Peptides against a protein of PDB entry 5D63. Designs and how they scored, part 113

Target 1, 292 residues: chain A of PDB entry 5D63
Amino acid sequence: SLRRGIYHIENAGVPSAIDLKDGSSSDGTPIVGWQFTPDTINWHQLWLAEPIPNVADTFTLCNLFSGTYMDLYNGSSEAGTAVNGWQGTAFTTNPHQLWTIKKSSDGTSYKIQNYGSKTFVDLVNGDSSDGAKIAGWTGTWDEGNPHQKWYFNRMSVSSAEAQAAIARNPHIHGTYRGYILDGEYLVLPNATFTQIWKDSGLPGSKWREQIYDCDDFAIAMKAAVGKWGADSWKANGFAIFCGVMLGVNKAGDAAHAYNFTLTKDHADIVFFEPQNGGYLNDIGYDSYMAFY

## One batch from the design tools (peptide; made by RFdiffusion4, then SolubleMPNN)

Design b2_p18_7_s1 (from b2_p18_7, 9 letters changed)
Fold by OpenDDE base, seed 5:
Structure b2_p18_7_s1 (fold): chain B 292 residues (1-292), chain A 18 residues (1-18)
Amino acid sequence: as target 1 above (292 residues)
Amino acid sequence: SVLAHHEAKFNAFLASQM
C-alpha cells in the first residue's frame, strides 16, 4: 500500500512528471506532463497523498505548491476527460478527487484510478513535451500501457523514518533524547537547504559569546527553514525537515548546537553547520538531544 | 553528564556576571 507522503510522480514511459500548470490555485488549472530535473525541488510537481480512512488504497492528491487537489473534471468516465487542480479537502467525499492508487502489473510503477469513474490518469499519447495533456482514460489494472503507469518517488519522510535514520547514525550519544515536532517532512535537496541558509543572513552573522553563538545559529536556521516552508507551499499537513541537535564531544569537555538534514536516500542524516554552511558526516560531537 | 556540561557553560556565564 502507498504510504502517506509527498511524491514526485513520474511517467513510466517517458521522462515527464505530473505538473500543475504554473502552480496556479485556480479551479480548473490543467494538470499536465512536464519535464523535471532530478534532485531538485520541482515546485509544481509535488503531491501530498493523503489516505482515506477505511477506503482501501484510496487517496486525495494535494498539489504542494497550490494547495489544490487533483480533480477529474465532472467525474466523467469519458476517455480524454481533463484532470485539473481544484479546491478541496484532504478527506473529501467528492469522488472527482478520490484516487485509488495501486501497483501496476510491473510491480514497480503505480496506476492512478479515479474512485468514481474507474478511469485512469493517462499521459495522453505518452507525449513527453511540456504541457502534454493528462486525462482520465479507460483502462484496466493489468494493462502494461506506460501512458497510465507512474513512479511514485517519495520526497518526504515520516517522523518514524527520520527517527530510524538518526538511530543508525554513529554520532548519537547514549543518553540521546529526540523530540518529534511533526508527522511528515519534506526533505530538501542540499542546494535548496543551502539557499535558505544564504537567504537567512546567517552567512554574514557574527558569532558572539553567549549572545549569538552556536545555539542561536542552529535555531535561526530552523526558523529560516520553517518560514521558507510557510512562504513557499500552500498545502498543509507536512513540515520541512530541518533538525536541531545538541551534542557533546568525545572528551566531554565541549558542547555544540548544530543542524541536520537527511541524505538523498532518506536512510541517513547529515550534519549541517549553520555557522559556515558546511555539510559533514562527522561534526565532532555526539548528539544527546534533537528536535525536528 | 552531557546535561551537566551545558549547564556548566551557563553557570560559568552566570558566575562571570556576579
Scores: peptide ipSAE 0.016, ipTM 0.570, DockQ to the pose 0.103; fails the geometry check
Fold by OpenDDE base, seed 3:
Structure b2_p18_7_s1 (fold): chain B 292 residues (1-292), chain A 18 residues (1-18)
Amino acid sequence: as target 1 above (292 residues)
Amino acid sequence: SVLAHHEAKFNAFLASQM
């Protein structure tokens, strides 16, 4: 089954993603096919899938940018019915905003069926142009039509997945204690993470003994990421991944505070030095405490 | 110790966020 998380949703037939036009929060904003850039944020093309309790394989899809939900206009079962952004809630009972999402016949892509109408989200005519119509269309689960098949690329991790990535890292001290602050985390590309660091004013900030040292830099970076998240996205129910660690060196006679994020494949962590903006696989310390 | 110092600082920080 599809896990709760943030997804970039790409057509199986053409290089087009499900896009909320202009990221507008207005009711009735068209959801369209649009080009995307791999390994970037793709601002208007991220969707939080929230599973509905006690309804198998059924979700709401919240646009991360606008905070509005994927909505089949009037819940109509007619082929060509518009799919739009519309105000809603994560656990709505409105069948216009409930989507059954299951694997297609190819076992890799998904189909997105409206719970009420039983029609499928369709990239009309497989049009790869920017602004191409996405609509509800008749279909079946076993059909091979690529217009109704979608790849769900996970852009987030659960707290459990993050915990597992940390546990696999060789630079964790035997006394390690981790503190999980949130349930689901958007994982940023390094370019975005670095840009937040640059915009924070940390580059060129002066190290000062105890009054503004390693812990201040690490906390300032986490605060900058948190603020960036709050200012950038209207959806709720997720955080932006940015961890803080305290570590001790191999000799046990020096300690450091630093940040960390996840690698692109979400399998590992990478350390980030907020004093210089460097990414490191080994920062020279073993972590005895983290919060994220 | 350096470790105790960092732990104390971060514990205070965490407590301030609660």
Scores: peptide ipSAE 0.017, ipTM 0.587, DockQ to the pose 0.618
Fold by OpenDDE base, seed 2:
Structure b2_p18_7_s1 (fold): chain B 292 residues (1-292), chain A 18 residues (1-18)
Amino acid sequence: as target 1 above (292 residues)
Amino acid sequence: SVLAHHEAKFNAFLASQM
């Protein structure tokens, strides 16, 4: 079963992703095929999949940027029916915005079926051009047509997955206590994380004993990421991943406060020093407390 | 201790977010 989360949704046949045109929040904004750049944010191409309670394998798909939802125009079962962004809610009963998402016959890609019409999200003619039509189209679950097969690349982690990644790290103190602040986290590429750090003013901040030291830098970084999230995205129900840790050195005679994020594969954490913008696999401290 | 100081500061921070 597909997990709740944020996905980049890529066609199985051609290098095209499901894109909300211009990230517009207007009702009826076309959803189209568009090129993407690996290891970047792809702003208009991120979708929050929210599972519908008690309806197996069925979701709403909220565009992160616009806060609008994937919508089959008039719920029509006609082949070639437009798929658009439209205002909605995560737990709507409107069948135009309900999508059954299950594995295709190849066992790796997914098909996206409209709950009401039973038609499938289709990259029309497998067109790889920017702005290519995405429409509802007739199909079956067992067909091999790549126009209707999609890879769901997960761009977020749950709080439980983040907790598991932390637990696998060797630089965690035996007295570690973690505090979970949110439920689902968009994981940023390091380049984006670094840019937020630069824009925060932290690179020019002066270290001062107690009044602006390691904990102030670490908290300021988390605050900057939080503000960036609020200013960048219209969707709700997720956070931007940026952790704060308190650690002790091996000798037990020094402590430090620092940040951390997740690796690209979401399996591990990497430490971030907000005083210099460095990423480290070993920051020289074992964490006894974190919040994220 | 340094550890106790950090713990106290961050506990206060977390409490302020609730």
Scores: peptide ipSAE 0.017, ipTM 0.591, DockQ to the pose 0.684
Fold by OpenDDE base, seed 1:
Structure b2_p18_7_s1 (fold): chain B 292 residues (1-292), chain A 18 residues (1-18)
Amino acid sequence: as target 1 above (292 residues)
Amino acid sequence: SVLAHHEAKFNAFLASQM
């Protein structure tokens, strides 16, 4: 079963992703096929899948950028019915915005069925061009048609997954205490994380004993990421991953405050030094406290 | 405290990373 999370949704047949046109929050904004760049944020192409309680394999799909929801126009079962962004809520009862998402017959891709109409999200004619029509279309779960098959590339982690990644890291002190602040986290590419760091003004900040030292840098980075999240996305119910750690060196005579994020595969953490913008597998400290 | 140790060696840390 598909887990709650943020997904980049890519067609199984052609290099096209499900895109909310121009990221517009207007009701009736077309959802279209669009090109994407691997390992980038793909702004208009991220979808928060929220599972509906007591309705098996059924979700709302909230566009992260617009805060609107994937909506089958008038819930029509007619082939070629428009799929649009529309205002909604995560736990709506509106069948126009409820999507049953299950594995296709190939065991890797998913099909997206509208709960009410029982039609499937279809990249019409498998058109790989930007702005290609995405529509509700007749189909079955067992059909092999790639127009209706989608890869769900998970771009987020749950708090539990983040906790597990931390627990696997060798640079965690025996006295470690972690504090989870949110439930689901968008994991940024390093390039985006670095850009936020640059835009925060931290590269020009001067270290000063006690008054602006390691903890100030680390907290400022987390605040910058939080602000970037608030300014960039209209959807709710997720955070941007950026952790703060306090660590002690092996000798026990020095401590440091620093940041961390997750690796691309979400399996491990990587340390980030907000004083210089460096990514490190070993920052020279073992963490005894984190919040993220 | 462990926190008190943070301040004394950060300059050395920065120097080691650059």
Scores: peptide ipSAE 0.020, ipTM 0.624, DockQ to the pose 0.101; fails the geometry check

Design b2_p18_7_s2 (from b2_p18_7, 8 letters changed)
Fold by OpenDDE base, seed 5:
Structure b2_p18_7_s2 (fold): chain B 292 residues (1-292), chain A 18 residues (1-18)
Amino acid sequence: as target 1 above (292 residues)
Amino acid sequence: SVLAAHEEKFNAFLAQEQ
């Protein structure tokens, strides 16, 4: 049972991911196999899987970058039918854009079946080259063909998962109150998070008593991430993870405002100091409030 | 209180002058 979320979808046989060519929003843009770099954003290769209510294991797949949807051309059941990006909606009834996604026979990868045609998303010939054709192809759920098997690497967290990660952290005050602002969050690599920080101008911002101090830095970082998200992605229904915390020291006589994000495995949080761009496992404060 | 501490800005800041 695949959860709603943002996924990097990688072929089980070769190191290729499902890529919307050039991230184009044009109808009919080819979806192709393309190389990827681990621990990076891979801009054109992120897909928001939205589960269809009351239709078991069935989703739309929205390209995060383009805001268009994975579409089987004309819904054809013919082997070799193009899979393209096409305009759509998350809860469409168009069977060209409805995909049943279930575990393959190996128990780790998934197969992606078009709801209407019952054909499967296939990396044609297992071609590992950039731009390799991805098409609808005949198949069965139990086949071992790696051309039709895909790893769904989750690149986002739900608000509940974020909440759980926070709850596991030892630097949370007993009076902690968290305020969840969104339902699903793309988790950025630290390198990207840092780049947003740099581009925000915060590295050159002057600390000034109360007029521009810790809370201003922390809120400015969150605002920068929010704007980056809005400017970078055309899909809706998710946010970019960047939290703000208010914390108090162990003695209870000092406070601080800072940011936090999630670790690569999404199991923990890491603190981010927007005044210097540092990542810390212990920022010296216990959070009594967060919003994210 | 925690809130008072925050409002009073008894904070370990990274000021440019520090």
Scores: peptide ipSAE 0.028, ipTM 0.654, DockQ to the pose 0.110
Fold by OpenDDE base, seed 2:
Structure b2_p18_7_s2 (fold): chain B 292 residues (1-292), chain A 18 residues (1-18)
Amino acid sequence: as target 1 above (292 residues)
Amino acid sequence: SVLAAHEEKFNAFLAQEQ
């Protein structure tokens, strides 16, 4: 079963992702196949899958950038019906915007079926060109046609998954207490995380005893990430991952405040020093408190 | 202690956000 989360959705046959053209919020904006760059944000190609209560394997798909939803035009069952971005809500009853998403016959990729029309999201002719048409098309769950098979690459973590990653880390103090602030988190590539840090002004900030020390740097970084999230995305119901930790050294005679994020595979955390922009597997402290 | 100082500061911070 597909989990709630943010996904990059890639065709199983060609290196093309489901893209909302120009990230436009206008009703009827084409959803198209488009090339992507691994380990980058891919701004117009991120989709929040929200499961519909009491409807098995059925979701809305909200484009993170535009805040609009994947919509089968007029809910038509005709092959070649356009799939567009359209205004909507996460828990709509409009069958034009409801998608049943289950594993394909290969057990790795998914197929995306419109709830009403029972047609499938199709990369028409398997066209790998930028701007290639994505449409509703007749099909079955058992067909092996790669035009209708999609890899769902998870780009977010739930609060529970983040909690589990923290629990696996060896640099956690026995008195650790974590505070979860949100339910779902977009995990940024380090390059993006670093760019936010640079743009925040923190690289030029002066350390001053108590008035602007480690905790101020760590909180300023979290604030910068929060603002970046608010300014960058129109969708709601998710946050940008950036944690704050308080830690104590092994000797127990020094404490520090710092940030952390998740590794690319989301299995582990990596520490971030906001005073110098460094990423470390060991920052020299064991965390006794975190909020994220 | 250094730990106590951090705990006091951040407990206050989190309480203010609620």
Scores: peptide ipSAE 0.018, ipTM 0.630, DockQ to the pose 0.626
Fold by OpenDDE base, seed 1:
Structure b2_p18_7_s2 (fold): chain B 292 residues (1-292), chain A 18 residues (1-18)
Amino acid sequence: as target 1 above (292 residues)
Amino acid sequence: SVLAAHEEKFNAFLAQEQ
């Protein structure tokens, strides 16, 4: 079954993603096919899938940017019915905004069926052009039509997944204690993480003994990421991944505060030095505390 | 203790900013 999380949803037939046009929060904004760039944010193309309790394989899909929900217009079962962004809530009972998402017959892609109409999200004619129509269309679960098959590229991690990534890292002290602040985290590409760092003013900040040293840099970076998240996205129910660690060196005579994020495959952590913007697999310290 | 080490924390970045 599909896990709760943030997904980039890509057509199985052509290099097109499900896009909320212009990221608009207006009711009735078209959802369309649009080109994307791998390993980037793809701002209007991220969707938070929230599983509905006691309804098997059924979700709402909230556009991360607009905070609106994927909505089948009037819940119509007619082929070609518009799929739009519309105001809603994560646990709505409105069948226009409820989507059953299960694996297709190929075992790798998913199909997205409207709960009420039983029609499927369809990239009309498999059109790869920007702005191509996405609509509800008749279909079956076992059909191989790529117009109705979608890859769900997971862009987030749960707190448990983050915890597991930390636990397998060799640079964790035996006394380590971690504190989880949120439940689901959007994992940023390094380029975006670095841009937030640059925009924070930290590159121009000067190390000063005690008054503005490693912990201040690390906390400032976390605060900058938090603010970036709040300013960039209208959806709720997730955070932006940026951890803070306290570590001690092997000799036990020096300590440091630093940041960390997750690798592209979400399996490991990578350390980030907010004093210089560097990414390191080994920062020279073993973490005895983290919060993220 | 690890906590005591943090109270007297050291990093090498002061030298890098010269």
Scores: peptide ipSAE 0.028, ipTM 0.652, DockQ to the pose 0.090; fails the geometry check
Fold by OpenDDE base, seed 3:
Structure b2_p18_7_s2 (fold): chain B 292 residues (1-292), chain A 18 residues (1-18)
Amino acid sequence: as target 1 above (292 residues)
Amino acid sequence: SVLAAHEEKFNAFLAQEQ
């Protein structure tokens, strides 16, 4: 079963992802196949899957960038019906925007079926070109046609997953208290995280005793990430992952404030020093408090 | 205490180059 989260959705047959053309919020904007760059944000190709309560395996798919939803035009069951971005809500009752998403017969990829029409999201002719048509098409759950099979690459973590990653890290103090601020977090590539840090002005900020020291740097980084999130994405119901920690050294005679994010596989955390932009597996402190 | 150690802030940290 697919969990709530943000996904990059890639065709099983060709290196093409589900893309909202130009990231436009206009009703009727085409959803198309488009090339992607691994380990990057892929701005127009991120989709928030929101599960519908009491409807098995059924979701809305909100484009993260535009804030619009995947929509089967007029809910038509005709093969070749356009799939577009359209205004909507996460828990809509409009069957044009409800998608049943389950594993395909290969056990790895998913198929995306419109709840009303029972047709499937199809990369027409398996066309790998940028702008290739994506449409509703007749099919069955057990067919092996790669035009209708999609890999769902998770780009976010739940608060529980983040909590678990922290809990298994060796640099956590016995008195640790963590405070969860949100439910779902987009995890940024380090390159993007670093760029936000650069753009924040922190690289040019001068350390000053107490008035602008470690805690100020750490909070400023979190604020910068929060603002970047608000300015970059129109969808709601998620946050951008950037944690703040307070830590104590092994001797117990020094403390530090710093940031942290998740590793690429989401299984662990990596520490980030906002005073120099460094990523560290060991920052020399054990965290006794975090909020994220 | 850990809290007291943090509040005292006797640590030497990096200064950013201007």
Scores: peptide ipSAE 0.026, ipTM 0.649, DockQ to the pose 0.112; fails the geometry check

Design b2_p18_7_s3 (from b2_p18_7, 9 letters changed)
Fold by OpenDDE base, seed 3:
Structure b2_p18_7_s3 (fold): chain B 292 residues (1-292), chain A 18 residues (1-18)
Amino acid sequence: as target 1 above (292 residues)
Amino acid sequence: SVLDRHEAKFNAFLEKEK
C-alpha cells in the first residue's frame, strides 16, 4: 500500500508530471500535465498523500505549494471531467477529494481512482505537452492504458526512516541520543539546501570563539531551513529535513556542531558543514546528539 | 565529559579569513 508522504507523480507513458497550474490556490485551478526536471524541486508538482483512516488505500492529495487539494469537479463520473485544485482538509469526507490509489496491473505504477465517481485520473490522449488536460476518465484497475498509470516518486521520509538512516551511519557515538521533532520531512536536493545556506548569510558570517562558533552556525542553518519551508509552502503536516548534530572526534579531545541531510535514495545521511557549505560522508566526528 | 569537551572545542573549528 502507498505510504503517507510527499510524492512527485509522473505519467507512466510520457515524461509528464501532475502539475497544479501556476501553483495557484484559487478554487478550480486546473491540474495539468507538465514537464519536470529530475533532481530539482518541481514546485507545483509535489503532493502530500494523507491516508484516510479506516478507508483502505484512500487518500487526499494536497498540493504542497498551494495548500489546495486534488478535486474532481462536481464529482462527476463523466469522462473528461476536470481535475482541479480546490480548498479542502486532509481528512475530508468530500468524495470529490478522496482518491483510491493502488498498484496497476504492471505492479510498478499506480492508478488514481476517485472514491465517489470510480473514474480514474487520466492524462488525456497521453499528451506530453505542457498544460495537457488531466481529467477523470472511465477505466478499470486491470486496464493497461498508460494514460491512467502513474509512478509515485517519494520525495519525503518519515521520522522513522530518518532514524533508520542515522542508525546505519558509522559516525555515531556510543552515547548517541536522537530527538525527533516532526513526523514527515521533505528531503531537499543539495542544490536547494545550498541555496538556503547562501541566502541565510552564513557564508559571510565570521567564526568567533564561543560567541559565534560551530553551534551557532549549525542552529542558524536549521532555522534558515525552517523559515524557508514556512515561506515556500502553503501545505501543512510536514517539515523540511535539516538536522543538527553534536559530535566528538575519535581522540575525544575535540567536539563539533554540524548539520546533516539525507542522500538522494533516503537510505543514508550526509553531513553538512555550515561554516563552508561542504557535504561530507565523514566530517571527522561521531555524533552523540542529534535533533531533526 | 563529552559536554565539557564540547564547551572547550574552540581549537577544532574553522576560522574564516577576511
Scores: peptide ipSAE 0.021, ipTM 0.668, DockQ to the pose 0.108
Fold by OpenDDE base, seed 2:
Structure b2_p18_7_s3 (fold): chain B 292 residues (1-292), chain A 18 residues (1-18)
Amino acid sequence: as target 1 above (292 residues)
Amino acid sequence: SVLDRHEAKFNAFLEKEK
């Protein structure tokens, strides 16, 4: 089954993603097909899938930017019914906002069926143009129509997945203690992570013995990412991934505080030095503590 | 505590740099 998480949802037939038009939080805002840029945030095209307890394969889909939910207008089963953003809650009982999401017959893509109407989310006519209509449409689970098939590209990690990535890294000390602060994390592209670092003022900050040293830089970076998250997104129930580590060198006579994030495939961590903005696979320290 | 260990190790490093 589909895991809880943040997804970029791309059509299987054309290079178009499910987009909340203008990221508007107004009820009835059209959800449309729109082009996207790989390895970027794609602000209006991120959706938090929240599984409904005791309802198999069924989710709400919350737009990260607007905080509104994917909604089939009036829950109508008529082909061509509009799919819009609408206010809601993660665990609503409103069938207009409940979506059964399962693998298509090709075993790679998913189909998105409205729980009530049993119609499917359809990129009408497979139109690849920006602003193309997305609607509820009749269909079956086993047919191969690419208009109703979607790739769910996971853009987040659970706390457990992050923990596993850390555990696989060779630069973890035997005394390591990790502390999980949230449940689901949006993983940023390095370019975005770096931009937050630049905007924080850290590149111009002066290192001073004890009063503003490695731990201050690392914590300031995490605080900057946290603030960026709060200021950028209206949805709740997730955090932005940015970790803090304390490490010791191999000789055991020097300690350092630094940041870390996840690689693009979410399988590994990469270290970030907030004093110079560098990304490193080996920062020269083994971590004995992390919080993220 | 973890904090105590970090402080101890960091102070040792500072002494080395002096």
Scores: peptide ipSAE 0.023, ipTM 0.658, DockQ to the pose 0.075
Fold by OpenDDE base, seed 5:
Structure b2_p18_7_s3 (fold): chain B 292 residues (1-292), chain A 18 residues (1-18)
Amino acid sequence: as target 1 above (292 residues)
Amino acid sequence: SVLDRHEAKFNAFLEKEK
């Protein structure tokens, strides 16, 4: 079953992703196929899938940028019915915004079926052009039509997944205590993470004994990421991943505060030094405390 | 204690990037 999370949804046949046109929050905004750039924030192409309790394999899909939901226009079962962004709620009962998402016959891609109409999200004619129509279309779960098959590229991690990544890292102290602040985290590419760091003013900040030292840098970075998240996305129910760690060196006579994020595959953490913007696999400290 | 070690912060900083 598809897990709750943030997904980049890519067509199985052509290099096109499900895109909310212009990221507009207006009701009726077209959802279209659009090109994407790997390892970047594809702003209008991220969708939070929220599972509906007691309705098997059924979700709402909230556009992260607009905060609106994927909506089959009038819930019509007619082939070619527009799929749009529309105001909604995560646990709506509106069948226009309820999507059954299950594996396709190929076992890798998914199909997206409207709960009410039983039609499928279709990249019309497999058109790879920017702005190509996405519509509800007749289909079956078993057919191999790539127009209706979608890869769900997970762009977020659960708190449990983050915890597991930390636990696998060799630079964790035996006394480690971790504190989870949220349930689901959008994981940023390093380039975006770095840009937030740059924009925060931290590169120009001066280390000053006690009054603005390592802990201040680390907390400032987390605050900057948090603010970036709040300012960038209209959807709720997720956070932006940026951790703070306190660590002690091997000798046990020095300590440091620093940040960390997740690797691209979400399986490991990488340390981030907010004093110089560096990414390190080994920052020279073992973490005894983290919050993220 | 762990807190004492953190408070010491000896060599626990980096110079600003050039």
Scores: peptide ipSAE 0.023, ipTM 0.665, DockQ to the pose 0.080
Fold by OpenDDE base, seed 1:
Structure b2_p18_7_s3 (fold): chain B 292 residues (1-292), chain A 18 residues (1-18)
Amino acid sequence: as target 1 above (292 residues)
Amino acid sequence: SVLDRHEAKFNAFLEKEK
């Protein structure tokens, strides 16, 4: 089954993603097909899938940017019914906003069926143009029609996945203790992570003994990422991944505070030095504490 | 607490890498 998480949802037939037009939070805002750039944020094209308890394979889909939900207009089963953004809640009982998401016949892509109408999210005519209509359309689970098949590219990790990535890293001290602050984390591309770092003012910050040293830099970066998240996204129920670590060197005579994020495949962590904006596989310290 | 022990360990070091 599809895991809770943030997804970039891409059509299986053409290079088009499910896009909330202009990222608008207005009720009735069209959801459309739109081009995307791999390994970027794609602001209006991220969706938080929240599984509905006790309803198999069924989710709400919240647009990260607008905080509104994918909604089948009037829950109509008529082919061509508009799919729009609409205000809602993660655990709504409104069948207009409940979507059963299961693997398609090809075993890789998914189909998105409205819970009430039993119609499917359809990129009408497989139109690859920006602004192409996405609508509810008749279909079956076993059909091979790529207009109704979608790849769910997971853009987030659970706290458990982050924990696992940390655990397999060779630069973790035997006394390590981790503290999990959230449940689901949007993992940023390094370019975005770096831009937040730049915008924070940290590149121009002066290292000063004790009063503004490694721990201050690391915490400031964490705070900057948090603020960026709050300012950028209207959806709730997720965080932006940015960890803080305390580490000790091999000789045991020096300590450091630094940040870390996840690699693109989410399988490993990479260390980030907030004093210079560098990404390192080995920062020269073994972490004995992290919070993220 | 575990946190206190880590804090103490960190602060016990005289050298921090710049």
Scores: peptide ipSAE 0.033, ipTM 0.678, DockQ to the pose 0.110

